# Peptides against a protein of PDB entry 1IK9: the designs that were tried, part 4

Target 1, 211 residues: chain A of PDB entry 1IK9
Amino acid sequence: MERKISRIHLVSEPSITHFLQVSWEKTLESGFVITLTDGHSAWTGTVSESEISQEADDMAMEKGKYVGELRKALLSGAGPADVYTFNFSKESCYFFFEKNLKDVSFRLGSFNLEKVENPAEVIRELICYCLDTIAENQAKNEHLQKENERLLRDWNDVQGRFEKCVSAKEALETDLYKRFILVLNEKKTKIRSLHNKLLNAAQEREKDIKQ
Target 2, 207 residues: chain A of PDB entry 1IK9 as posed
Amino acid sequence: MERKISRIHLVSEPSITHFLQVSWEKTLESGFVITLTDGHSAWTGTVSESEISQEADDMAMEKGKYVGELRKALLSADVYTFNFSKESAYFFFEKNLKDVSFRLGSFNLEKVENPAEVIRELIAYALDTIAENQAKNEHLQKENERLLRDWNDVQGRFEKAVSAKEALETDLYKRFILVLNEKKTKIRSLHNKLLNAAQEREKDIKQ
Target 3, 195 residues: chain A of PDB entry 1IK9 as posed
Amino acid sequence: MERKISRIHLVSEPSITHFLQVSWEKTLESGFVITLTDGHSAWTGTVSESEISQEADDMAMEKGKYVGELRKALLSVYTFNFSKESAYFFFEKNLKDVSFRLGSFNLEKVENPAEVIRELIAYALDTIAENQAKNEHLQKENERLLRDWNDVQGRFEKAVSAKEALETDLYKRFILVLNEKKTKIRSLHNKLLNA

## One batch from the design tools (peptide; made by RFdiffusion4, then SolubleMPNN)

Design b2_p16_7_s4
Fold by OpenDDE base, seed 4:
Structure b2_p16_7_s4 (fold): chain B 211 residues (1-211), chain C 211 residues (1-211), chain A 16 residues (1-16)
Amino acid sequence: as target 1 above (211 residues)
Amino acid sequence: as target 1 above (211 residues)
Amino acid sequence: SAEKEEFEKKIEELLK
């Protein structure tokens, strides 16, 4: 079972933060349990897949699009954009929410809730879930942080080896060229010396022929 | 201000999870605010630095060690080890906790709390804090995950460049040696040819003299 | 490669 708790403000009680818990299996489309609390009282309702389908049909909205709007309305918390307005009557236990567009507001959904007899138990379970989620997220953060630190070390090690390899390549090239030039110049000098000896020998032979 | 919420079980109400919020500035040693709730009622007390010092002195415990025990008792939640036992009287608003060692149990601290008039507000604020902490931890997780993925890419890129650099160095060395050998052999051949020409010239001159 | 051509040019200049 998946769940999301969000903060909402009710039109009837704008000064009191309410908490909206939605619980579902795999997808919100299959139905969900909605729980509302003000930290004192709690209300719960179950919304079936058939009710979701009926609401989508009544709105003449494609079911996937409707479920997409439900997900934004019920799972994201009321973001700072007043895109979704939440209404609840404690007397009738009727919950409804509207989508506010620039020129049009329309009801997105409505649910009958029931007042929970033991709201403290629901509130305790909600807090337990929050604390469990915090602990799980902290453990994930610590793991990711350790892995990040490992990867950073590994990156620095390879980077340092790479820089050494570049420098070693350049040094090798320079050394090999220097050695090559030295040996080549020695051979050039020897060739030049041998040519001079040949020229001298030819000149001596030409002198010997001329008596 | 720092705070930690933990789950505790009271000896008087072992079937009901209670939540212990501790709030402090920088260090627990400087004093803290303790809030207890069962999801219906709430109780709050303020513990001063002087009270912490007095409790440490009364226990004949070094203050840093005592604060270390307070931190374990009050901030870690009752871990599965029944090392800390929590007691609270709703009638007297007296909260105390004990450390259970193998052969000795002793009172670690005691605080007078006051019943909160509006527990719903305290509970809502507590839930808000949990939701904020979840959101912050999720944002950190997403950031660390993205950074981890970046570092992994960067590591793979540098590793690939390093391997190419190693191969390029080996190829360069091999190519330079091959070229050097070729040129050296050409010069050696030219030197050998010039020596042979000198020997032939000397032999011809020796024939001309005998003739 | 450009490096190979530059090397060949340097060798040719040195052989000169």
Scores: peptide ipSAE 0.023, ipTM 0.835, DockQ to the pose 0.176; fails the geometry check
Fold by OpenDDE base, seed 3:
Structure b2_p16_7_s4 (fold): chain B 211 residues (1-211), chain C 211 residues (1-211), chain A 16 residues (1-16)
Amino acid sequence: as target 1 above (211 residues)
Amino acid sequence: as target 1 above (211 residues)
Amino acid sequence: SAEKEEFEKKIEELLK
C-alpha cells in the first residue's frame, strides 16, 4: 500500500492548514482511502475504482487523463500554482475540489467523508507514518552518502592508476628506443669497419700488381 | 534552531503513542523547548541552560555526561532497549523520565509542562515540520542518487580507459620488438655479406701469389 | 626485472 500526505487549504478555512492523506494499492486508479484532518478532527472516505471510472465518464474525460488530474490534485497538495481549489463542509462532510484554468473553474471530483470518532488515533498514526518515512529517508541518505564517498575513492584510485599507466607507456617507448639505438649504432660501426677492411684489401692488391 | 520529534510511551498510558518534540539552538546544553502530544492534547515547557546545569549538579554528574543522557532519552525516543521510562501526569503536568539499569532505576530529569490552549495548532505545526523534513530528505536522496549514477559512469569510463592503456602498453612493446628485429636482421645480413666479400678477396689474393 | 632480463637475452641473441 502506498500513502501520500499533503498540505491543503480549504476555501472555507484558508487560515488553517489541513492535511490530506491518500492511501492506495499500487495505482490510484484502483481506488483509494482519503483522510482529511485539521489536527483536531478527522474525516475519512473510501473511493472505489468504479466511482473513479464513473466520475471520468461523467466528465467525458479519458480515464487515464482523469486519474492524472486526481494524482496532481490529491498527491501533490496545493502546489505553488493554486491550480486546485479544495472545499469541505464540516456539516455535510462533503469534500470537493476544482481545477482552476484562466477563465474557467471546473469540478474535478467530490467525495462524501465520514467524521472519525477518535481523530487522535488517526492523527497519531499519521504522525507515526511521517516519522517512519523520515527514518527510512535518513537511512537511505546515509547509505547513498557512504556509497558516494566510496565511488569517489574508487574513481580517484583508478584515475591515479590510469595516469601511472600512461606515463609508464611513454617511459617504456622511450627506454626501448634508447636501447635499440645503442644496438643499431654498434651494428653500424661493425658495418663501417668491414667496409674499411675491404677497401684496404683492394688497395693492397693494386700494390701487389704494380713489380 | 534544531528540532527532533520522537515516539514515546508513557508508563500511565502504554497503549497510546505519545510524541515528544524537542527544539533547541545549536546544542541541547544551552536549553530547549519540550512539547508532548497524544494527537489530541499538547503540553509545552521550556528548560533553561541553568536548569540543565542544576540537574547535573543535583545528580552529581558531569554536565557533558548528563547532557549526553538527556540527548539519548529525549532525542532518540524509546529506543529498542527500554532504557528510558517516561512518566507524565495530565493533572499536574509533571513530566519525568528515568534511566533503567539492571537493578536500579534513577530519575534522569523532570519538567513542569503547561497545557496548550489550542493543541490543534501545535499538532498542525508538528505535521508541517514532518512534511517539510520528508520533502527535504527526498530532494537530498534524489540529488545523491543522481550523483551516484554520475560517479559510477565516470568510474566505468576511467576503468575502460585504464584497461585500454594496459593493453596498448603491451601491444606497443610487442610492436616495437617486431620492428627492431626486422631492422637488426637487415644489419646482420649486411655484416654477413661484407664478411663473405672479405673472405673471397683473401682467396683471390692467395691465388694471385701462387700464380 | 624478469621482463628486462628476457629483453636483454633477446637483444644478446639478436647481437650474436
Scores: peptide ipSAE 0.021, ipTM 0.835, DockQ to the pose 0.166; fails the geometry check
Fold by OpenDDE base, seed 5:
Structure b2_p16_7_s4 (fold): chain B 211 residues (1-211), chain C 211 residues (1-211), chain A 16 residues (1-16)
Amino acid sequence: as target 1 above (211 residues)
Amino acid sequence: as target 1 above (211 residues)
Amino acid sequence: SAEKEEFEKKIEELLK
């Protein structure tokens, strides 16, 4: 089961932060349990897949698009853009929410809730879930931090080896060329010396023929 | 101000999870505000630096060690080892906790609390803090994840460049040697040819003298 | 150093 808790403001009680909990299995489309609390009272309702489908049809909206709007309204919390307005009557236990666009507001969904007899249990369980989520996220953060530190070390090690390899390649090339030139020059000098000896021998032979 | 919320079990109410909130400025040693809630009622007390010092003295414990034990008891939650036992009387509003060792239990601290008139506000603020902490930790997780992915890419890029550099160094060495041997052999052949020409010229000259 | 010495030996053998 997946769960999301968000804070909302009700039009009727804008000074009192309410908490909206949504719980579902795999997909929000399959239905969900919604819980509203003000930290004193709690109200819960179950929304079925058939009700979601019916609301989508009543809105003349494609189901996947409708579920996408439900997900934005119910799971994102009151994001900074007051695109969603929440309404709840404690008397009728009727919850509804609207999407506000520039020139048009329309009702996105509506649910009948039931007042929870033991709201303290719901609130305690909600706080427990928050604390568990904090602990899980902290453990994930510590893991990711250790992995980052490892990856940074590994990067520095490879970078240092790469720089050494580049320098070693350049040094090897330079050294090999220098050695090659030295040996080549020795052989060129020996060839020149042998040519000069041949020229001298030919000149001496021409002198010996001329007596 | 720093804040920690933990779940605890009271000896008097082991079936009901309570939440212990501790709030302090910079160090727990400077004093703290403690809040206890069961999700319906809340109780708050302020503990001063002087009270902490007095409790340490009464325990004949060094203050830093005592504050270290307070931090473990009050901020770690009920860790898996039931080393700390919490007690609270709703009638007297007296909160105390004990450290349990193998053969000895001793009282670690005790506080007078006051019942909060509007517990719903305390509970809402507590839930808000949990939700804010979750959001902050999620943002940190997303940041660390993106950094991990970046570092992994950067590592793979440098590793690939390093491997190419190693291969290029070996190839360069091999190519330079092959070229060097080829040119050296050409020069050796030319030297041998010139020596043979010199020997032939000397032999012809010796024939011409005998003739 | 060792690679350099092995190179020098190979060059000397080839110069022989």
Scores: peptide ipSAE 0.021, ipTM 0.836, DockQ to the pose 0.168; fails the geometry check
Fold by OpenDDE base, seed 2:
Structure b2_p16_7_s4 (fold): chain B 211 residues (1-211), chain C 211 residues (1-211), chain A 16 residues (1-16)
Amino acid sequence: as target 1 above (211 residues)
Amino acid sequence: as target 1 above (211 residues)
Amino acid sequence: SAEKEEFEKKIEELLK
């Protein structure tokens, strides 16, 4: 089961933060359980896949788009743009919410809730879920932090090896050239010496012919 | 202000999870506010730095060690080892906790709490803090995940450059040697040719003398 | 490529 808890403000009770819990299996489209609490009382309702489909049809909206709007309204809380308004009557246990667009507000959905007899149990379970989520997120953060530190070390190691490889390539080229020049110059000197010996031998032969 | 919420089980009410909130400034040693709730009622107390010092003295414990034990008891919740037992009387509003060691249990601390008149406000504020902490931790997780992905890309880039540098170094060495051998062999051939010319000239001169 | 061509030039200058 997936769960999301969001803080909301009811139009009838804007001074007290309420909490909207939505619980579902795999997708919100398959139905969900909604729970509202003010930290003292709680109200719960179940919305079926058939009810979601009917609400989408009644709105003349494509089901996937409607579920996408439900997800924004019910799971993200009132976003920073106050695009969603929440209404609840404690007397009727009727919950409804509206999408506020620039030029028009419309009812996005409504739910009949039931007052929970033991709200403290619902509140405790909600706090437990929050604490579990905090612990899981902290463990994930600690893991990701350690992995970041590992990746940074691995990057620094490879970077240092790369820089050494570049320097070693340049040094190799320079050393090979120096060695090549030395050997080549020895061979050039030997060639020059042999040419001089040939010239001298030719000059001596020309002297011997001239007696 | 720092805050930690932990789930605890009271010896008197083991079937219902309680929540222990501790709030402090910078260090637990400077004093703290403790809040206990069962999701219906709440109790709060303030513990001063002087009370913490007095409790450490009464226990004949070094203050830093005592504060370290308080931190384990009050902030980590009942760890998996059930090393800490929590007791609370709703009638007296007296809260105390014990450290259970293998051979001895001892009282680690005690607090006089006061029943909160509006527990719903305390519970709402506690849930708000949990939701804020979840949001902060989620944002941190998303940031760390993006950084991990960046670091992995950067590592793959430098690793690929390093492998290219290694291959380029080996190719450079091989190419330089091949070129060097070609040039050296030309010079060796020229030296051999010049030596043969010198030998022929010497043989011709020896014939001319015998003639 | 460029390093190869520079090497060839250095060799030719040395062979002169």
Scores: peptide ipSAE 0.021, ipTM 0.835, DockQ to the pose 0.177; fails the geometry check

## One batch from the design tools (peptide; made by RFdiffusion4, then SolubleMPNN)

Design b2_p20_2_s4
Fold by OpenDDE base, seed 4:
Structure b2_p20_2_s4 (fold): chain B 211 residues (1-211), chain C 211 residues (1-211), chain A 20 residues (1-20)
Amino acid sequence: as target 1 above (211 residues)
Amino acid sequence: as target 1 above (211 residues)
Amino acid sequence: EEEKEEEEEEKEFENKLLNA
């Protein structure tokens, strides 16, 4: 089961923050349970897959698009731009919400809720869920922080090895060229010496022919 | 201002999860506000620095140690081992808590609370704080996750460059040796050719002398 | 000593180049 709690403002009670809990299995399209509370009273209703399909049909909206709008309205609250307006009658227990566009508002959905007899249990369970979510997210944050610190160390280690490899490559090239030049110059000196010996031997032979 | 909400169980109502909010400025030693709720009623009290000092003195406990015990009791709830037991009288509004050791339980502290006239406001504010904390922790988790993915890419990139540098070093060494061997072998061939010419010239001179 | 080590390293390098 998945759950989301959002803050909403009711048109009838704009000064009183309400909390909208939506719970569902895998997908919001399969239906959901909606719970509304003001921190004193609570109201709950179940919305079936058939009701979601009927509301989409009544709106002449494609079901996937309609569920996408439900998700934005019910799982994110009003959003930062008051794109969704929430209405609730405590007398009729009728909950409805509208999408506000620039020039038109339209009803996105409506639900009959039932007043919970023991709202304190619903509120306690809601707070428990929030505290569990905080603890889970805290543990995840601490894990991710430790992983970041590990990855940064591992990056510095391989970077330092890479820089040493670059320097070692340049040093190797320089060393090999120096050694090669020495050996090559020795061979050139030996070639020059042998040429001079050949020239001298030829000059001596020309002297011996001249007696 | 810092705040912590914990779940606690009261000895008088062990089946009903209560919520203990503690709020303070910088350090718990400077005093704190304690709020208790069952999701229907709420009670609040203020504990001064002087009361904390007096409780430490009455216990004959060093103040820093006492504040350390207060932090464990009030900011972590009962803990996983029921080391702290919480008591509250709704009639007297007297809250007290005990530390349970193996062979002894002792009172760690006690506070007079006042019943809140509008508990729904306290409960709504508490839920708002939980939802804000969830949102902040969610944003931190998403940031840390993106940083982890970045650091992992950066590690893979430098690792791949390092492996290429190692291979390039080995290839450079092999190529330089091959090139140097070719040039040296050419010089050795020239030296051998010049030595053979010197040997032939010496043999011809020895023939001319015998002649 | 360093000149002898350098001359030995040069001879080892020459020998590696000579024997390849």
Scores: peptide ipSAE 0.022, ipTM 0.831, DockQ to the pose 0.052
Fold by OpenDDE base, seed 5:
Structure b2_p20_2_s4 (fold): chain B 211 residues (1-211), chain C 211 residues (1-211), chain A 20 residues (1-20)
Amino acid sequence: as target 1 above (211 residues)
Amino acid sequence: as target 1 above (211 residues)
Amino acid sequence: EEEKEEEEEEKEFENKLLNA
């Protein structure tokens, strides 16, 4: 089961932070359990897939779009733009929420909640879930941090090998050219020496013909 | 101010999870505020640096060691080894905790708490802190994940450049040796041709002298 | 043609070697 807790403000009690918990199986479309608490009292309701479908139909909204709006309203918490307003009557246990747009506000949904007899158990379980989530996220952070440190070391090692490879390539090219020039110059000197010997032999033959 | 919330079990109420909050300024040694809640009632006490020092002296324990034991007991929560046992009387508001070792259990500390008149406010603030901590840790996780993905890309890029550099070095060496062998063989052929011309010129001169 | 291209490549290579 998936779960989200959000901080909300009720229009009736804007000075008292309330907590809205939603619990669902895989998708919010299949239905969910909603729990509201003020830290003293708790109220819970179950919303079925049929109720979600009916509310979408009553709004003349496509079901996937409606579920998308439910997800934003019920799972995001109070974003900085109070696009969603929450209302709850403790007397009737009627919970409803509106979407506020510039030109039009409309009711997005409504639920009948039941007052929980033992709110302390719901609150304790809610705090347990928060603490467990903190511990899991801390363990993930420590894992990611260790992985970052590993990846950074591995990057530095490969970078250092790459720089050495570049330098070794340039050094190899320079060394090979220097060695080749030495050998080539030796061969050029031998060719010049042989040409001079040939010229001298030809001049001596021309002298021997001229007695 | 630093804060830690831990889940504990009281010896008197082992079936009901309690939450122990500790709040302090920089170091636990400078004193702290302790808050206990069962999700319905809350109790708070302030422990001064002088009380911590006195309790360490009464135990004949070095202050730094005692503060280290306080930190383990009050900030870790129930580890799998129930090395710390917590006791609380709702009637007297007396909180004490023991360290259980194989051969000896001893009282580590005790505090007088006061019942909070508005426990809902304390519980709401505690849930707010948990939700804020979750949000902060999620943002850190997203940042670390993006950094991991960046570092992995950067590593792959440098690794690919390194492999290309290795291949280019081997190709360069092979190409230079092939080209050098060609030029050297040409010069060796020219040297052999010049030697043959010199031998022929010497043989013709020996014929002209015999003639 | 190939022998002339090889001889030109050798001369270019020898020139690159002499000018390096």
Scores: peptide ipSAE 0.021, ipTM 0.831, DockQ to the pose 0.049
Fold by OpenDDE base, seed 1:
Structure b2_p20_2_s4 (fold): chain B 211 residues (1-211), chain C 211 residues (1-211), chain A 20 residues (1-20)
Amino acid sequence: as target 1 above (211 residues)
Amino acid sequence: as target 1 above (211 residues)
Amino acid sequence: EEEKEEEEEEKEFENKLLNA
C-alpha cells in the first residue's frame, strides 16, 4: 500500500491547516482511502475504482487524465500555484475539491466521509508514518552521502592516475627521441668517417697513377 | 532552534504510542522545551539550564555525561534496547524517566508538565514539522542522487580516458621502437656498403702496385 | 670485430631501452 499525506487549507477554515492522507494499492486509479484531519477530529472515506470511472465519465474526461488530476489535487495538496481548492463540511461530512484556472473553475471530485470515532488513533498512526518516513529518508541520505564521498575519492584517484599517465607518455616520447638522436648521431659519425677514408684512398690512388 | 520528535511508550499506557517532542537552542544543556502528546491531548514543560545542572549535581553525575544521557533518553525514545523507561501521570502532569541496565535502574530525570489548552494546534504544528522534514529530506535525497549519477558518469569518463592513455602509451612505445629499428637497419646497410667500397678500393690499389 | 662490437652496443642499447 502506498500513502501520501499533504497539508491543505479548507475554504471554510482557512486559518486551520488540515491534513489529507490518501492511501492506495499500486495506482490511485484502483481506488483509494482518504482521511482528513485537523489534529483533533478525523474523517475517512473509501473511493472505489468504479466511482473514479463514473466521475471521469460524468466529467466527459479521459480516465487517465482524470486520475492525473486527482493525483495532482489529492497527493500534492494545493501546491505552489493554489490551483486546487478544498471544501469540507463537518456537518454533512461532504468533501469536494475544485480546479481553478484563470478563466475556468470546475469541480474535480467529491466524497462522502465519515467521522472517525477514535481520531487519536488515526492521528497517532499518521505521526508514526511521518516519523518512519523521516527515518527511512535519513538512512537513504546517509547512504547516498557515503556513496558520494566514495565516488568522489574514486574519481580523484583515477584522475590523478590519468594525469600521471599523460605525463609518463610525454616523458617516454621525449626520452625515446633523445636516445634515438644519440644513436643516429653515432651512426652518422661512422658514415662520415668511412666517407673520409674512401676519399683519402681515392687521393692516394691518383697519386700512385701520377711517376 | 533545533527539534526532535520521538515515539515513546509510557509504563501507564503501554498500548498507546506517545510522541515526545524536545526543542532547544544549539545545545540541550542550555535548556529545552518538552512536549508530550497521545494524538488527542498534549502536555508541555520548560526545563532550564539551572534545572539540568541541579539534576546532574543531585545525581552526582558530571554535567556533560548527564546531558549525554538526557540526549539518549529524550531524543532517541526508548531506542532498540529499551534502556529508557518513560512514566507520565495525566493527573499530576508529572513526567519522569529511568535508565534500566542489567543490574541497575535509576531515575534519570523528572519534569512537571502542563496540559495544553488547544492540543490540536500543537498536534497540527507537529505534523507540519514532520511533513516539512520529509520534504527537506526528499529534496536532499534527490540532490544527492543526481550528484551520485554525475560522479559515476565522471568516474567512468576518466576511467575510460585513463585506459586509453595506458593503451596509447604502450602503442607509442611499440611504434617508436619499430621506427628505430627501421632507421638503424638503413644506417647499418649504408655502413656495410661503405666498408665494401673500402675493401674494393684496397684490392684495386694492391692490383695497381703488382701491376 | 667492429661489426660484432656494434651489434653488442646495439643489443646493450636495445636492452637499456627495454629495461628503462
Scores: peptide ipSAE 0.022, ipTM 0.832, DockQ to the pose 0.050; fails the geometry check
Fold by OpenDDE base, seed 2:
Structure b2_p20_2_s4 (fold): chain B 211 residues (1-211), chain C 211 residues (1-211), chain A 20 residues (1-20)
Amino acid sequence: as target 1 above (211 residues)
Amino acid sequence: as target 1 above (211 residues)
Amino acid sequence: EEEKEEEEEEKEFENKLLNA
């Protein structure tokens, strides 16, 4: 089961933060449980896949688009843009929400809720879920932080080895060329010496032919 | 202000999860506010630095050690080892907790709490704080995840460049030696050719003298 | 003799190049 808790403001009680919990299996399209609380009372309702399909049909909206709008309204929390207005009657237990566009507001959905007999249990369970989620997220943060520090060390180590490899390649090239020039110069000196000996021998032979 | 919420079990109500909120400035030693709730009622109390000092003195405990034990009892939540037992009387509003060692239990601290008139407000604010903490931790998780993915890419890129640098160094060395050997062999061949010409010239001169 | 010394010096030089 997946769960999302969000804070909402009711049109009837704008000074009192309410909490909207939505619980579902795999997809919101398959149905969900909605729970509303003000920290004193709680209300719950179940919405079936058939009700979601019927509401999409009544709106003449494609089901995937409708579920996408439900997800934005019910799972995102009150984002900074009050695109969604929430209404609840404690008397009728009727919950409905509207999407407010620039020029048009329309009812996006409505649910009949039932008042919970033991709201304290629902509130305690909701707080427990929040604390569990905090603990899980903290453990994930600590893991990711340690992995980040590891990856940064590993990156610095390879970077330092790479820089040393580049420098060592340049040094090797320079050293090999220096050694090559030395040897080549020795062989060039020997070739010049042998050429001079050959020229001297030829000059002596020309002198011997000329008596 | 720093805050920690933990779940606790009261000896008087072990079937009902209670929540203990502790709020403080900089250090727990400077004093703190304690809030207890069962999701229906709430109780609060303020503990001063002087009360903490007095309790440490009454226990004949070093203040830093005592604050360290308070921190473990009040800020760690009910860890898996029930080392701490929590007691609360709804009638007297007296809260106390004991440290249970293998052979000895001792009272670690006690607080007089006052019943909150509007527990729903305290509960709503507590849930809001949990939701804010979840959102902050999620944002941190997403950031750390993106940084880890970046660092992993950067590591793979440097590693691949390093391996190419190693291979290029070895290839350079091999190529330079091959080129060197070729040039050296050309010079050796030229030296041998000049030596042979010198020997032939000497042999011809010896023939001319014998002739 | 001189050719052998030059060939040995060349081999020693090649060996110094290979072993350095």
Scores: peptide ipSAE 0.022, ipTM 0.832, DockQ to the pose 0.056

